# Peptides against a protein of PDB entry 1MQS, part 2

Target 1, 223 residues: chain A of PDB entry 1MQS
Amino acid sequence: ILKMLFLNKDLNNNDNITTITDDIFNQQEIIWKVLILDIKSTATISSVLRVNDLLKAGITVHSLIKQDRSPLPDVPAIYFVSPTKENIDIIVNDLKSDKYSEFYINFTSSLPRNLLEDLAQQVSITGKSDKIKQVYDQYLDFIVTEPELFSLEISNAYLTLNDPKTTEEEITGLCANIADGLFNTVLTINSIPIIRAAKGGPAEIIAEKLGTKLRDFVINTNS

## One batch from the design tools (peptide; made by RFdiffusion4, then SolubleMPNN)

Design b1_p8_2_s1 (from b1_p8_2 with Y6V L8I)
Fold by OpenDDE base, seed 3:
Structure b1_p8_2_s1 (fold): chain B 223 residues (1-223), chain A 8 residues (1-8)
Amino acid sequence: as target 1 above (223 residues)
Amino acid sequence: LPFPYVPI
């Protein structure tokens, strides 16, 4: 999160949030930025950072992506939003309208290739691709509730997985989304977990999917 | 290494 707020510059990750923000605030000229969030990313940021941390990171204002926002054509913007077509279309519309000076786009999880291609195509049509400075997958699709406990904040997950009317396709889709959130968590922690799950239910499906994702990632990173 | 899946 802090790295993103400092335009993905390298920070000394061994220091606490307060030390990092104080050192940057005192030693460097602060770059004032707008932060654009969605409901999910707002919860993620709020679970890790205080309002004062945002201010010290140079966030002058934060807004929801779906809200009407005033143009700030001389101010750089950080987007930290879910990788959805709706959010892409809004970002592109903000680009078309010269809403901000520069665009630093950060997705909460991996942007699917088809959506990346759509973003690239729409941006190319605008002729304003030079304003897009960064596009990152941040892998922050989870809420930190406690030091050793987190939530993916998936609405109605328990009900969906236990309703006898839920289709196998819906279960499979939900299990994939849960596995993606867990994968992002593992990447953030930078450690290989021991996966424990009950047999014969959704937990096993999720564990298998997560195991596959982690194996594929390790293979692709070491190659 | 196979991610240790430990069934409960």
Scores: peptide ipSAE 0.052, ipTM 0.764, DockQ to the pose 0.024
Fold by OpenDDE base, seed 5:
Structure b1_p8_2_s1 (fold): chain B 223 residues (1-223), chain A 8 residues (1-8)
Amino acid sequence: as target 1 above (223 residues)
Amino acid sequence: LPFPYVPI
């Protein structure tokens, strides 16, 4: 999160939020930025950062992507939003309208290739691609509720997984989504977990999917 | 791509 707020610059990860923000505040001229969120990313940010932390990171204003936002053509914007067609279209519209000086786009999870191609196409048509400074996939598909507890905030997950009317395809899809969220969480924490799951249910399916993703990632990063 | 992209 903080890295994103500092335009994905290298930060010393061993310091607490206060030390990082104070060090950056003292070492660098504060670049004031707008932070644009959605409902999901707002919950993520709010679970980790306080309003004062945002201010120390140079966030002057934060707003929802779907809210009417005033033009700030001289102010750089950080988008931290879900990788959806709707959000892409809004970002492109903001680009077309010269709403901000620079665009630092961070998706809360991996942007699918089809949406990346759509974003690229739309941006190319605008002739304003030079304003898109970064497009990042971030690993933040979770909410930290407590130091030792987090949530993926998947609506009705328990109901869906326990409803006998739920199709196997729906269960498999939901388990994949949960595994993706857990994978993103693990990568964010930068620690390989010992996975413990109940046997004979969706938790085992999720654990298997997560284990596969982690193994594949470790193999790919070591290659 | 018309912009820098950094995937997960």
Scores: peptide ipSAE 0.416, ipTM 0.928, DockQ to the pose 0.702
Fold by OpenDDE base, seed 2:
Structure b1_p8_2_s1 (fold): chain B 223 residues (1-223), chain A 8 residues (1-8)
Amino acid sequence: as target 1 above (223 residues)
Amino acid sequence: LPFPYVPI
């Protein structure tokens, strides 16, 4: 989340969100931005960040993508929204209307190829592709439901992992996605967990994948 | 693509 709020620039590793935001606030000129959300991404952000964290990240205004939003043609916008046709059409309409100066698009999950092609086509015909500064797939599709519990909201994960018709490739893919979600959660919380998983099942696979990602991250950030 | 795209 914080990287996205800072236009996906590299952030220094600090012990917590507050330290990261304070260091960036003190070291860099704040670029004031609008944050455009949907219902899902609002829940994700609200579960992890405080209003003060948004302000420290230079978010001056946040709004829902489906809300009527006033033009701010001199203000850059961060979109953090679900990868849907509806959201793409709204973003393109906002682009057409010169609603913002720059567009930093972040999808809450992987954008399907057909929707990427649709976005690319629609942006191309506007003649305003230069305003699209970046399009990122994020995997920040988690909700903190309780102080000690969160969900990745992966549809049918339990069913898929326990269906005897599920292929090893599908299981491996799902375990990778879960590990990515957990990794992104860890990075967002800025606290390295002690990983505990049941042996002999998908949980072990996920734990191994997550452990590898965390080790690689620590190595890459210390180098 | 008419814009920079970074997949997951």
Scores: peptide ipSAE 0.377, ipTM 0.920, DockQ to the pose 0.484
Fold by OpenDDE base, seed 4:
Structure b1_p8_2_s1 (fold): chain B 223 residues (1-223), chain A 8 residues (1-8)
Amino acid sequence: as target 1 above (223 residues)
Amino acid sequence: LPFPYVPI
């Protein structure tokens, strides 16, 4: 999160958010910027950072992506939003409208190829691609409630997985979403766990999906 | 791509 708020610059690995923000605040000229969130990313940010931490990171204004926002054509914007078609269309509309000076786009999880291609196509049509400074996939599809505890904040996950009326397709879809959230969490903590799951249920499906994602990642990063 | 993209 902090790295994103500082435009994905390398930050010295200090474990304390307050120390990082204070050190950066004292050593570097603060670039004031707008933070654009959705409901999901708002929960993520709120679980990790306080409003004062955002201010120390140079976030002067934060708003929801779906809200009407005043143009700030001389101010850079950080988007931290879910990788959805709706959010892409809004970002492109903001770009067309010259709403901000620069666009730093961070997706809360991996942007699917089809959506990346759509974003690229729409941006190309605007002729304003130079304003898009960064597009990052972030690994923040989770809520940090405590230093050693997190939540994926998937509504009704337990109910859906335990309802006998839930279809296999719904279960497999939910298991994929859970596996994605766990994958993002694992990457964020920089530690690959040993995965253990009960056999014959959703836990096995999740474990298999997560294991595949982790293996693929390790292969791709070591190549 | 018309912009820098950093995937996972």
Scores: peptide ipSAE 0.406, ipTM 0.926, DockQ to the pose 0.737

Design b1_p8_2_s2 (from b1_p8_2 with Y6V L8V)
Fold by OpenDDE base, seed 3:
Structure b1_p8_2_s2 (fold): chain B 223 residues (1-223), chain A 8 residues (1-8)
Amino acid sequence: as target 1 above (223 residues)
Amino acid sequence: LPFPYVPV
């Protein structure tokens, strides 16, 4: 998160949030930025950072992506939003309207290739691709609730998995989403977990999917 | 290394 707020510059990750923000505040001129969030990313940010941390990171204003936002054509914007078609279309519209000086786009999870291609195509049509400075997947599709506990905040997950009316397709889809969130968590903590799951249920399906994702990632990163 | 999946 802090790295994103500092335009994905290298930060000394071993320091406390306060130390990092104080050091940057004291050593460098603060670049004032707008932070654009959605409901999900707002919860993620709020679980990790305080309002004062945002201010020290140079976030002068934060807003929801779906809210009406005043143009700030001389101010750079950081987007930290879910990888959805709706959010892409809003970002592109903000680009078209010259709403900000620069666009630093950060998705909460991996942007699917089809949506990346759509973003690229729409941006190319605007002729303003030079204003898009960064596009990153931050893999922050989770909320930290406690030091050893986090939530994916998937609505009605327990009910969906235990309702006898739920289709196998719905279960499979939900298990994939859970596995994606867990995968993003693993990437964030930079440590491979021991996966424990109950047999014969959704937990096993999730564990298998997560295991596959982790294996594929390790193979692709070491190649 | 195979991710240690430990069935509970």
Scores: peptide ipSAE 0.049, ipTM 0.755, DockQ to the pose 0.024
Fold by OpenDDE base, seed 2:
Structure b1_p8_2_s2 (fold): chain B 223 residues (1-223), chain A 8 residues (1-8)
Amino acid sequence: as target 1 above (223 residues)
Amino acid sequence: LPFPYVPV
């Protein structure tokens, strides 16, 4: 999340959210931005970040994508929204309307190829593709439900992992997605967990994948 | 693509 709020620039990941925001606030000129959310991403952001964290990241205003938003043609915008046709059409309409100076688009999950092609086509027709600075797939689709519990909100994960018709490839893919979600959660919380998983099942696969991602991250951050 | 795209 913080990386996205800082336009996906490399952040020194060794510090708490507060230290990162304070260091960036002190070391870099704050780029003031608008944050555009949907209902789902609002829940994600609100579960992890405080209003003060948004301000420290240079977010002056946040709004829902479906809300009427005033034009701010000199202000860069960060979109953090679900990868839907509706949201794509709204973003393109905002682009057509010169709603903002720059567009940093972050989808809450992977954008399907058909929607990527649709976005690309619509943006190309506008002649304003230069304003689209970034399109990122984020995997920040998690909600903290309680201080000690969070959900990745992966639909039918239990059913898929326990259905005998599910292929090993599908299981492996789902376990990778879960591990990615957990990894992104760890990065967002900025705390390296002790991983505990049941042996002999999908949880062990997930734990192994997550452990590898964390080790690789620590190595890459210290290099 | 008419813009930079970074997949998940």
Scores: peptide ipSAE 0.343, ipTM 0.914, DockQ to the pose 0.483
Fold by OpenDDE base, seed 4:
Structure b1_p8_2_s2 (fold): chain B 223 residues (1-223), chain A 8 residues (1-8)
Amino acid sequence: as target 1 above (223 residues)
Amino acid sequence: LPFPYVPV
């Protein structure tokens, strides 16, 4: 999160969020930025950072992506939003309207190839690709509730998995979403867990999907 | 791509 707020620059210090923000705030050149969120990313940011931390990171204002936002053509914008077609279309519209000086786009999870191609096509048509400085997958699809506790904030997950009326397709789809959220959490923590799950239920499906994702990631990172 | 993209 902090790296994103500092335009994905390398922060060399293993220090607490407060120490990092204090050290940077005491540096002579704060780049003031707008932070654009959605409902999901707002919950994620709010669980990890205080309003004062955002200010110390140079966030002058934050808004929801779906809200009407005033043009700030001289101010760079950080987007931290879900990888959806709707959000892509809004970002492209903001680009077309010259709403901000620069665009730093961070998706809360991996952007699917089809949506990346759509974004690339729409941006190319605008002729304003030079304003898009970065597009990152941040893999922050979780909320930190306590120092060692997090939530994926998947609505009715327990009810859906335990309702006998739920279809196998719905269960499989939900298990995939849970595995994606867990994968994103693991990448953020920078520690590969030992996965243990009960056999014969949704937990096994999730564990298998997560294990596959982690193996694929390790192979791709070491190659 | 018309912009820098950094996947994980």
Scores: peptide ipSAE 0.370, ipTM 0.920, DockQ to the pose 0.749
Fold by OpenDDE base, seed 5:
Structure b1_p8_2_s2 (fold): chain B 223 residues (1-223), chain A 8 residues (1-8)
Amino acid sequence: as target 1 above (223 residues)
Amino acid sequence: LPFPYVPV
C-alpha cells in the first residue's frame, strides 16, 4: 500500500508506517496526489492506514471512483481500484476529460488480459497515453481486521459453500477466488505460510489451489 | 502497450 501511495518508488523496508512516512516526508518533496478508490479498496486502505497516514503520503483528497469528482488538472491521481470494465471506463473518461495531470493506476488484483487490451485500446484512442505514468497490478485483495486476522470479504461464502444447491462449478469457482485472494495476501505479507485447512471440504480444495499457486510463483520467480 | 504495465 505505502509503496503505491509513493508512486511505486522503492521504500526502505521499515515495518513501521509512521517511520516510513516520516522518512519520506523528510527526504523528498511531498507530491500531493488524489487517491481514487472503490468500495473494496476503501476497506483495504482503511484497515491498514489512518487518515493521517494518507496525508503524510501526500494524499490531499480521496474519493470513490463512482463519485462525482471535481477536475484537478494540475494534480496527479492514484487509482487503487478493482480490475473491472466499469472502473476502466471511468478511468478512461477521466483521462479524456483531463481530470488529473497524471494517472497512476493500481488494480487491487491482476488485470485480466482482455481488460488490459481494452484499457490499452481505449487509452490509445484518446491520444493521451502520456498521462498514464503507471499501470500496476497490486496484491491487495484482503482486509486486515486484527493483527492476526484478515478477511477476503467474499459475500455469502459460507452459505455458498454449505448450500447443497450450490453446483460443483460454483464451489470450484468460489474456491479459486478465495485461493486468489489468499495468494495475493501471502504475496503482500511476503511470507510463505504454513497452510492449515480442514480436511474433506472446501478448505482443502482452497489449500491445494493456494499451494499450487505459491509453488508456481516460486518456480517462476526463481527461473 | 501505450503505457508502462507491471503485472502481479
Scores: peptide ipSAE 0.384, ipTM 0.923, DockQ to the pose 0.705

Design b1_p8_2_s3 (from b1_p8_2 with Y6F L8V)
Fold by OpenDDE base, seed 3:
Structure b1_p8_2_s3 (fold): chain B 223 residues (1-223), chain A 8 residues (1-8)
Amino acid sequence: as target 1 above (223 residues)
Amino acid sequence: LPFPYFPV
């Protein structure tokens, strides 16, 4: 999420949300941006970030995608929304109307190929493709955007995992706790999931730990 | 694609 708020620039993995936001706030000219959300992504953002964190990230205003929004033609916009046809059409309409200076589009999950093609086609027709700076599929860290959302209620998990001051042992311990929570959830649902995780981060560690727990469980129950 | 796309 923070990476997205900083236009997907490489953030040194070694800083707390507070340290990252403080370092950026202290070292760089803040690029003011509009954040456009939907109901789903609002819940996501609200669970991870405080209003002050958004401000420190240069988010001056946030709005729902379905709300009537005033044009800010000199302000870049970050979209963080579900990959739906409705949201694509709204984004394209915003593009057509020159509502913002630049468009940084982040989908809350993988954009299906058919919708990617639709977005590409519509953007091409507008002649304003240069305003679309990025289109990202975001991995929302375990944010079940599906009707069956659950929380492990682990306080400050995102902060801890993104704090550079967090030790490898603390990260490993937290990842183990998350994996335990997920394992318990899987057992409760009585269905073995296909695990997908972003590579090279805490999500991969969690996925590996969860996978091991599930494998061990299956072996032990079938023996 | 008419824009930079970064898939999952």
Scores: peptide ipSAE 0.446, ipTM 0.932, DockQ to the pose 0.552; fails the geometry check
Fold by OpenDDE base, seed 4:
Structure b1_p8_2_s3 (fold): chain B 223 residues (1-223), chain A 8 residues (1-8)
Amino acid sequence: as target 1 above (223 residues)
Amino acid sequence: LPFPYFPV
């Protein structure tokens, strides 16, 4: 998260957010930025950072992507939003309207290829691609509740998995979504876990899917 | 791509 707020620059490995923000605040001129969130990313960022941490990172204003926002044509913007068609269209509209000086786009999870192609096409048509400085997949679709505990904030996950009326297709789809969220979390933590799951249920399905994703990632990163 | 993209 902090890396994103500092435009994905390398930060010193310090576990204390306050120390990192204080060190950067004292050593570098602060670039004031707008932070644009959605409902999901607001929950994520609020679990990890305080308002004062955002201020120390140079975030002067934060808003929801769907809200009416005042133009700040001389201010760079950080988007941290879900990879959806709706959010892409809003970003492109903000680009067309010169809403901000620069655009640093960060998706909460991996942007699907079809949406990447759509974004690229729409941006190309605007002739303002030079304003898009970065597009990142940040893999931050989780909420930290305590130092060693987090939530994916998937609505009704327990109910869906335990309702006898839920179809196998719905269970499989939900397990895939959970595995994606866990995968993204693991990548963010930058540590490969030992996976433990109960046998004979959804947890085993999730563990298998997660294991496959991690193996594929390790192979692709080391090649 | 018309912009820098970082998938990881």
Scores: peptide ipSAE 0.457, ipTM 0.936, DockQ to the pose 0.708
Fold by OpenDDE base, seed 2:
Structure b1_p8_2_s3 (fold): chain B 223 residues (1-223), chain A 8 residues (1-8)
Amino acid sequence: as target 1 above (223 residues)
Amino acid sequence: LPFPYFPV
């Protein structure tokens, strides 16, 4: 998160959030920015950062992407939003409207290829691609609710997994989504977990999928 | 791509 708020510049990762923000605040000229969020990313940010941390990062204004926002054509914007068609269309509309000086786009999870192609096409048509400074995929599709507890905030996951009318395909799809969220969490925490799951249910499916993702990641990173 | 993209 902090790296994103500093336009994905290299930060010395060895310091606490407070030390990083204080050092940057004291040593570097603060670039004032607008932060644009959605409901999901707002919850994520709120679970990790305090309002004062945003100010120390140079965030002067934060708004929801779906809200009417005043133009600030001389101010750079950080988007931190879900990778959806709706959000892409809004970002492109903001670009067309010259709403901000620069656009730093961060998706809360991996942007699907079809949506990347759509974003690229729409941006190209505007003739304002030079204003898109960065597009990042982030690993922040979870909410920290307690010091040792987090939520993926997957709507109706319990109901779907326990409904006898739910198809095997739907269960498999949901388990994949849960495994993706857990994978992103593991990468964010920068520690490989020991996975424990109950046998004979969705938890085992999730554990298997997560284990595969972690193994594939380790192999791909070391190769 | 018309912009810098940094995948996961």
Scores: peptide ipSAE 0.440, ipTM 0.932, DockQ to the pose 0.707; fails the geometry check
Fold by OpenDDE base, seed 1:
Structure b1_p8_2_s3 (fold): chain B 223 residues (1-223), chain A 8 residues (1-8)
Amino acid sequence: as target 1 above (223 residues)
Amino acid sequence: LPFPYFPV
């Protein structure tokens, strides 16, 4: 999500959201942008980011795609919306009306080929394809469910990870086993989670391993 | 495509 808000530029993924936003805020002039959402993506953004994070990312205003929006022809827009025919038609209408200066389109899940072809055709007809700077599929199709507590039933995991006598190999092996268990849980639930982990400890290592496994799986499944 | 597309 943060990468999307910074126009999919390379970010140092090892830093906290706060550190990333602070570093960008301090090093570069903020490019103010409009964020356009739908009902589904609004829930996603609200679960992950605080209002202050949006401001630090240069989001000046946010609105729903179906709402009447004032034209801001000198302001770039970020769309983060579901890959639907309705949303594509609205984006194309916004393009035709010169509603924004630049269009950064991010779909909440993979855009089907038929809809990609439709978007491409409609954009080509407008003669304004140069304003479409990016079209990204974002793999953020997750369901925010009620909090569930589960256990992998790994005996003494906390003690092993915090014992100074535990070898690096044992820690790495345990973290891999935990990540595998979490990965299997995600596949069983059939929902990609937002991963939150405390930084600077084993939880971060596990989160990184899990994140990599999930990314690799999604890439391989969509191929 | 008339625009840069990045499938993920």
Scores: peptide ipSAE 0.456, ipTM 0.934, DockQ to the pose 0.552; fails the geometry check

Design b1_p8_2_s4 (from b1_p8_2 with Y6F L8I)
Fold by OpenDDE base, seed 1:
Structure b1_p8_2_s4 (fold): chain B 223 residues (1-223), chain A 8 residues (1-8)
Amino acid sequence: as target 1 above (223 residues)
Amino acid sequence: LPFPYFPI
């Protein structure tokens, strides 16, 4: 999500959301942008980001794609919406009307080939393809459900991870086992989670391992 | 494609 808000530029992923936003805020001139959402992506954004995070990312205003939106022809727009025919038609209408200066389109899941071809055809007809700066598929098709608490039933995991006598090999092995258990849970639920972990501890190591496994799986299944 | 597309 943050990468998308910074126009899919390479960000140092090892930093906190706050560190990334503060570093960009301090080092670069803020590019103000409009964020266009749908009902599904609004739930996603609201669960992950605070209002202050949006402001630090240069989001001046956010609106629903189906709402009447004022033209801002000098302002770049980020779309983060479901890959539907309806949303494509609205984006193309916004392009035709010169509603924004630049269009950064992010779909919440993979755009089907038929819809990609439709988008490409409609954009080509407008003669304004130069305003479409990016079209990204994002892996954010997760349902924010009520928090379910579950356990992997690993005995003494907390004690083992916090015992100064525990070897690096034992910690690494335990973190791998936890990551495998979480990965299997994700596959069973058939939903890709947003991973949140406390920094500077075993939870971060587990989160990184899980993130790698999920990325590798998604790449291999789309191939 | 008339634009840069980045699939998953």
Scores: peptide ipSAE 0.482, ipTM 0.938, DockQ to the pose 0.551; fails the geometry check
Fold by OpenDDE base, seed 4:
Structure b1_p8_2_s4 (fold): chain B 223 residues (1-223), chain A 8 residues (1-8)
Amino acid sequence: as target 1 above (223 residues)
Amino acid sequence: LPFPYFPI
């Protein structure tokens, strides 16, 4: 999160948010910027950062992507939003309207290829691609409640997985979504976990999917 | 791509 707020520059791995923000505040001129969120990313940000931390990161204003926002054509914007068609269309509309000086787009999870292509096409049509400074997948599809506890905030996951009326396809789909969220979390922590799950249920499916993703990632990064 | 993209 902090890295994103500092336009994805390398931050010193200091353990304390306050130390990081203070170090950056002292070492660099603050670039004031707007932060555009959705409901999901608002929850994520709120779980990790205080309002004062946002200010220290140079966030002067934060708004929901779906809200009417005043143009700030001389101010750079950070988008931190879900990778959806709706959000892409809004970002492109903001680009068309010259709403901000620069656009730093951060998706809360991996942007699907079809949506990447759509974004690229729409941006190209605007003739304003130079304003899109960055597009990042951030792996922040989780809420940190405590240092050792996090949530993916998947609505009704327990109910869906335990309802005997739930189809195998629905279970499989949900397990895939959970595994993706866990994968994103692992990559964010930069530590490969020992996976433990109960046998004979959805937890095992999730563990297997996650294990596969992690193995594939390790193989691909070591190549 | 018309912009810098940084995938996971």
Scores: peptide ipSAE 0.482, ipTM 0.940, DockQ to the pose 0.711; fails the geometry check
Fold by OpenDDE base, seed 5:
Structure b1_p8_2_s4 (fold): chain B 223 residues (1-223), chain A 8 residues (1-8)
Amino acid sequence: as target 1 above (223 residues)
Amino acid sequence: LPFPYFPI
């Protein structure tokens, strides 16, 4: 999170938030930025950072991506939002309208290839690609509630998984989304968990999907 | 890509 707020510059992550922000505050001129969030990323940020931490990171204003936002054409923006078509379209619209001076885009999880291609195409059409300074995939698709507990905050997940009207495709899709969120969480923690799931239900499907993702990642990273 | 992209 802090790295993102400092435009993905290398930070000594071994220090507490206060030490990091104080060190940066003392070493560098504060670049004031706007932080653009969605509902999900707002919850993630709020679980980890205080308002004072945002201010120390140079966040002047934070807003929801779907809110009407005043143009700040001389102010760089950090987007930290879900990798959705809707959010991409809004970002591109903000780019077209010169809403901000620079765009630092951070997705809460991996941007699917199709959406990356869509973003790239739309940005190219604007002729303002130079304003897109960074596009990052982040691993922050979770909320920290307690030191040993987190949530993916997937709306109605329990209802969807237990509704007899839910299709197998919808269940499979939701299980994949949950597995993606868990995968991102694991990568953020930088430790491979022992996975424990209830047998004979969606939890087992999720555990299997997560296990596959982790194995694939480890293999691909070590190759 | 028309921008710097940093994937996972």
Scores: peptide ipSAE 0.478, ipTM 0.940, DockQ to the pose 0.715; fails the geometry check
Fold by OpenDDE base, seed 2:
Structure b1_p8_2_s4 (fold): chain B 223 residues (1-223), chain A 8 residues (1-8)
Amino acid sequence: as target 1 above (223 residues)
Amino acid sequence: LPFPYFPI
């Protein structure tokens, strides 16, 4: 999160949030910027950062992406939003309207290829691609609720997994989404877990999928 | 791509 708020510049990762923000606040010129969020990313940010941390990161204004926002054509913007068609269309509309000076786009998870292509096409048509400074995929599709406890905030996950009318395809899809969220969490924590799951149910499917993702990641990063 | 993209 902090790296994103500092436009994905290299930060000394060995310090706590307070030390990092204080060091940057005291040693570097603060670039004031707008932070654009959605409901999901707002919950994520709120679980990790305080309002004062945002201020120390140079966030002067924060708003929801779906809210009517005043133009700030001389101010750079950080988007931290879900990778959806709706959010892409809003970002492109903000670009068209010269809403901000620069656009630093961060998706809360991996942007699907079809949406990347759509974003690229729409941005190209505007003739304002030079204002898009960065597009990042982030690993922040979870909410920290308590120390050592987090939620993926997947709507009706329990109901869907326990409904006898749910298809095997729907179960498999949901288990994949849960595994993706867990994977992103593991990468964010920067610690490979020992996975334990109950046998004979969705938890085992999730554990298997997560284990595969982690193995594939380790192989791909070490190659 | 018309912009810098940094995938996961």
Scores: peptide ipSAE 0.459, ipTM 0.936, DockQ to the pose 0.705; fails the geometry check

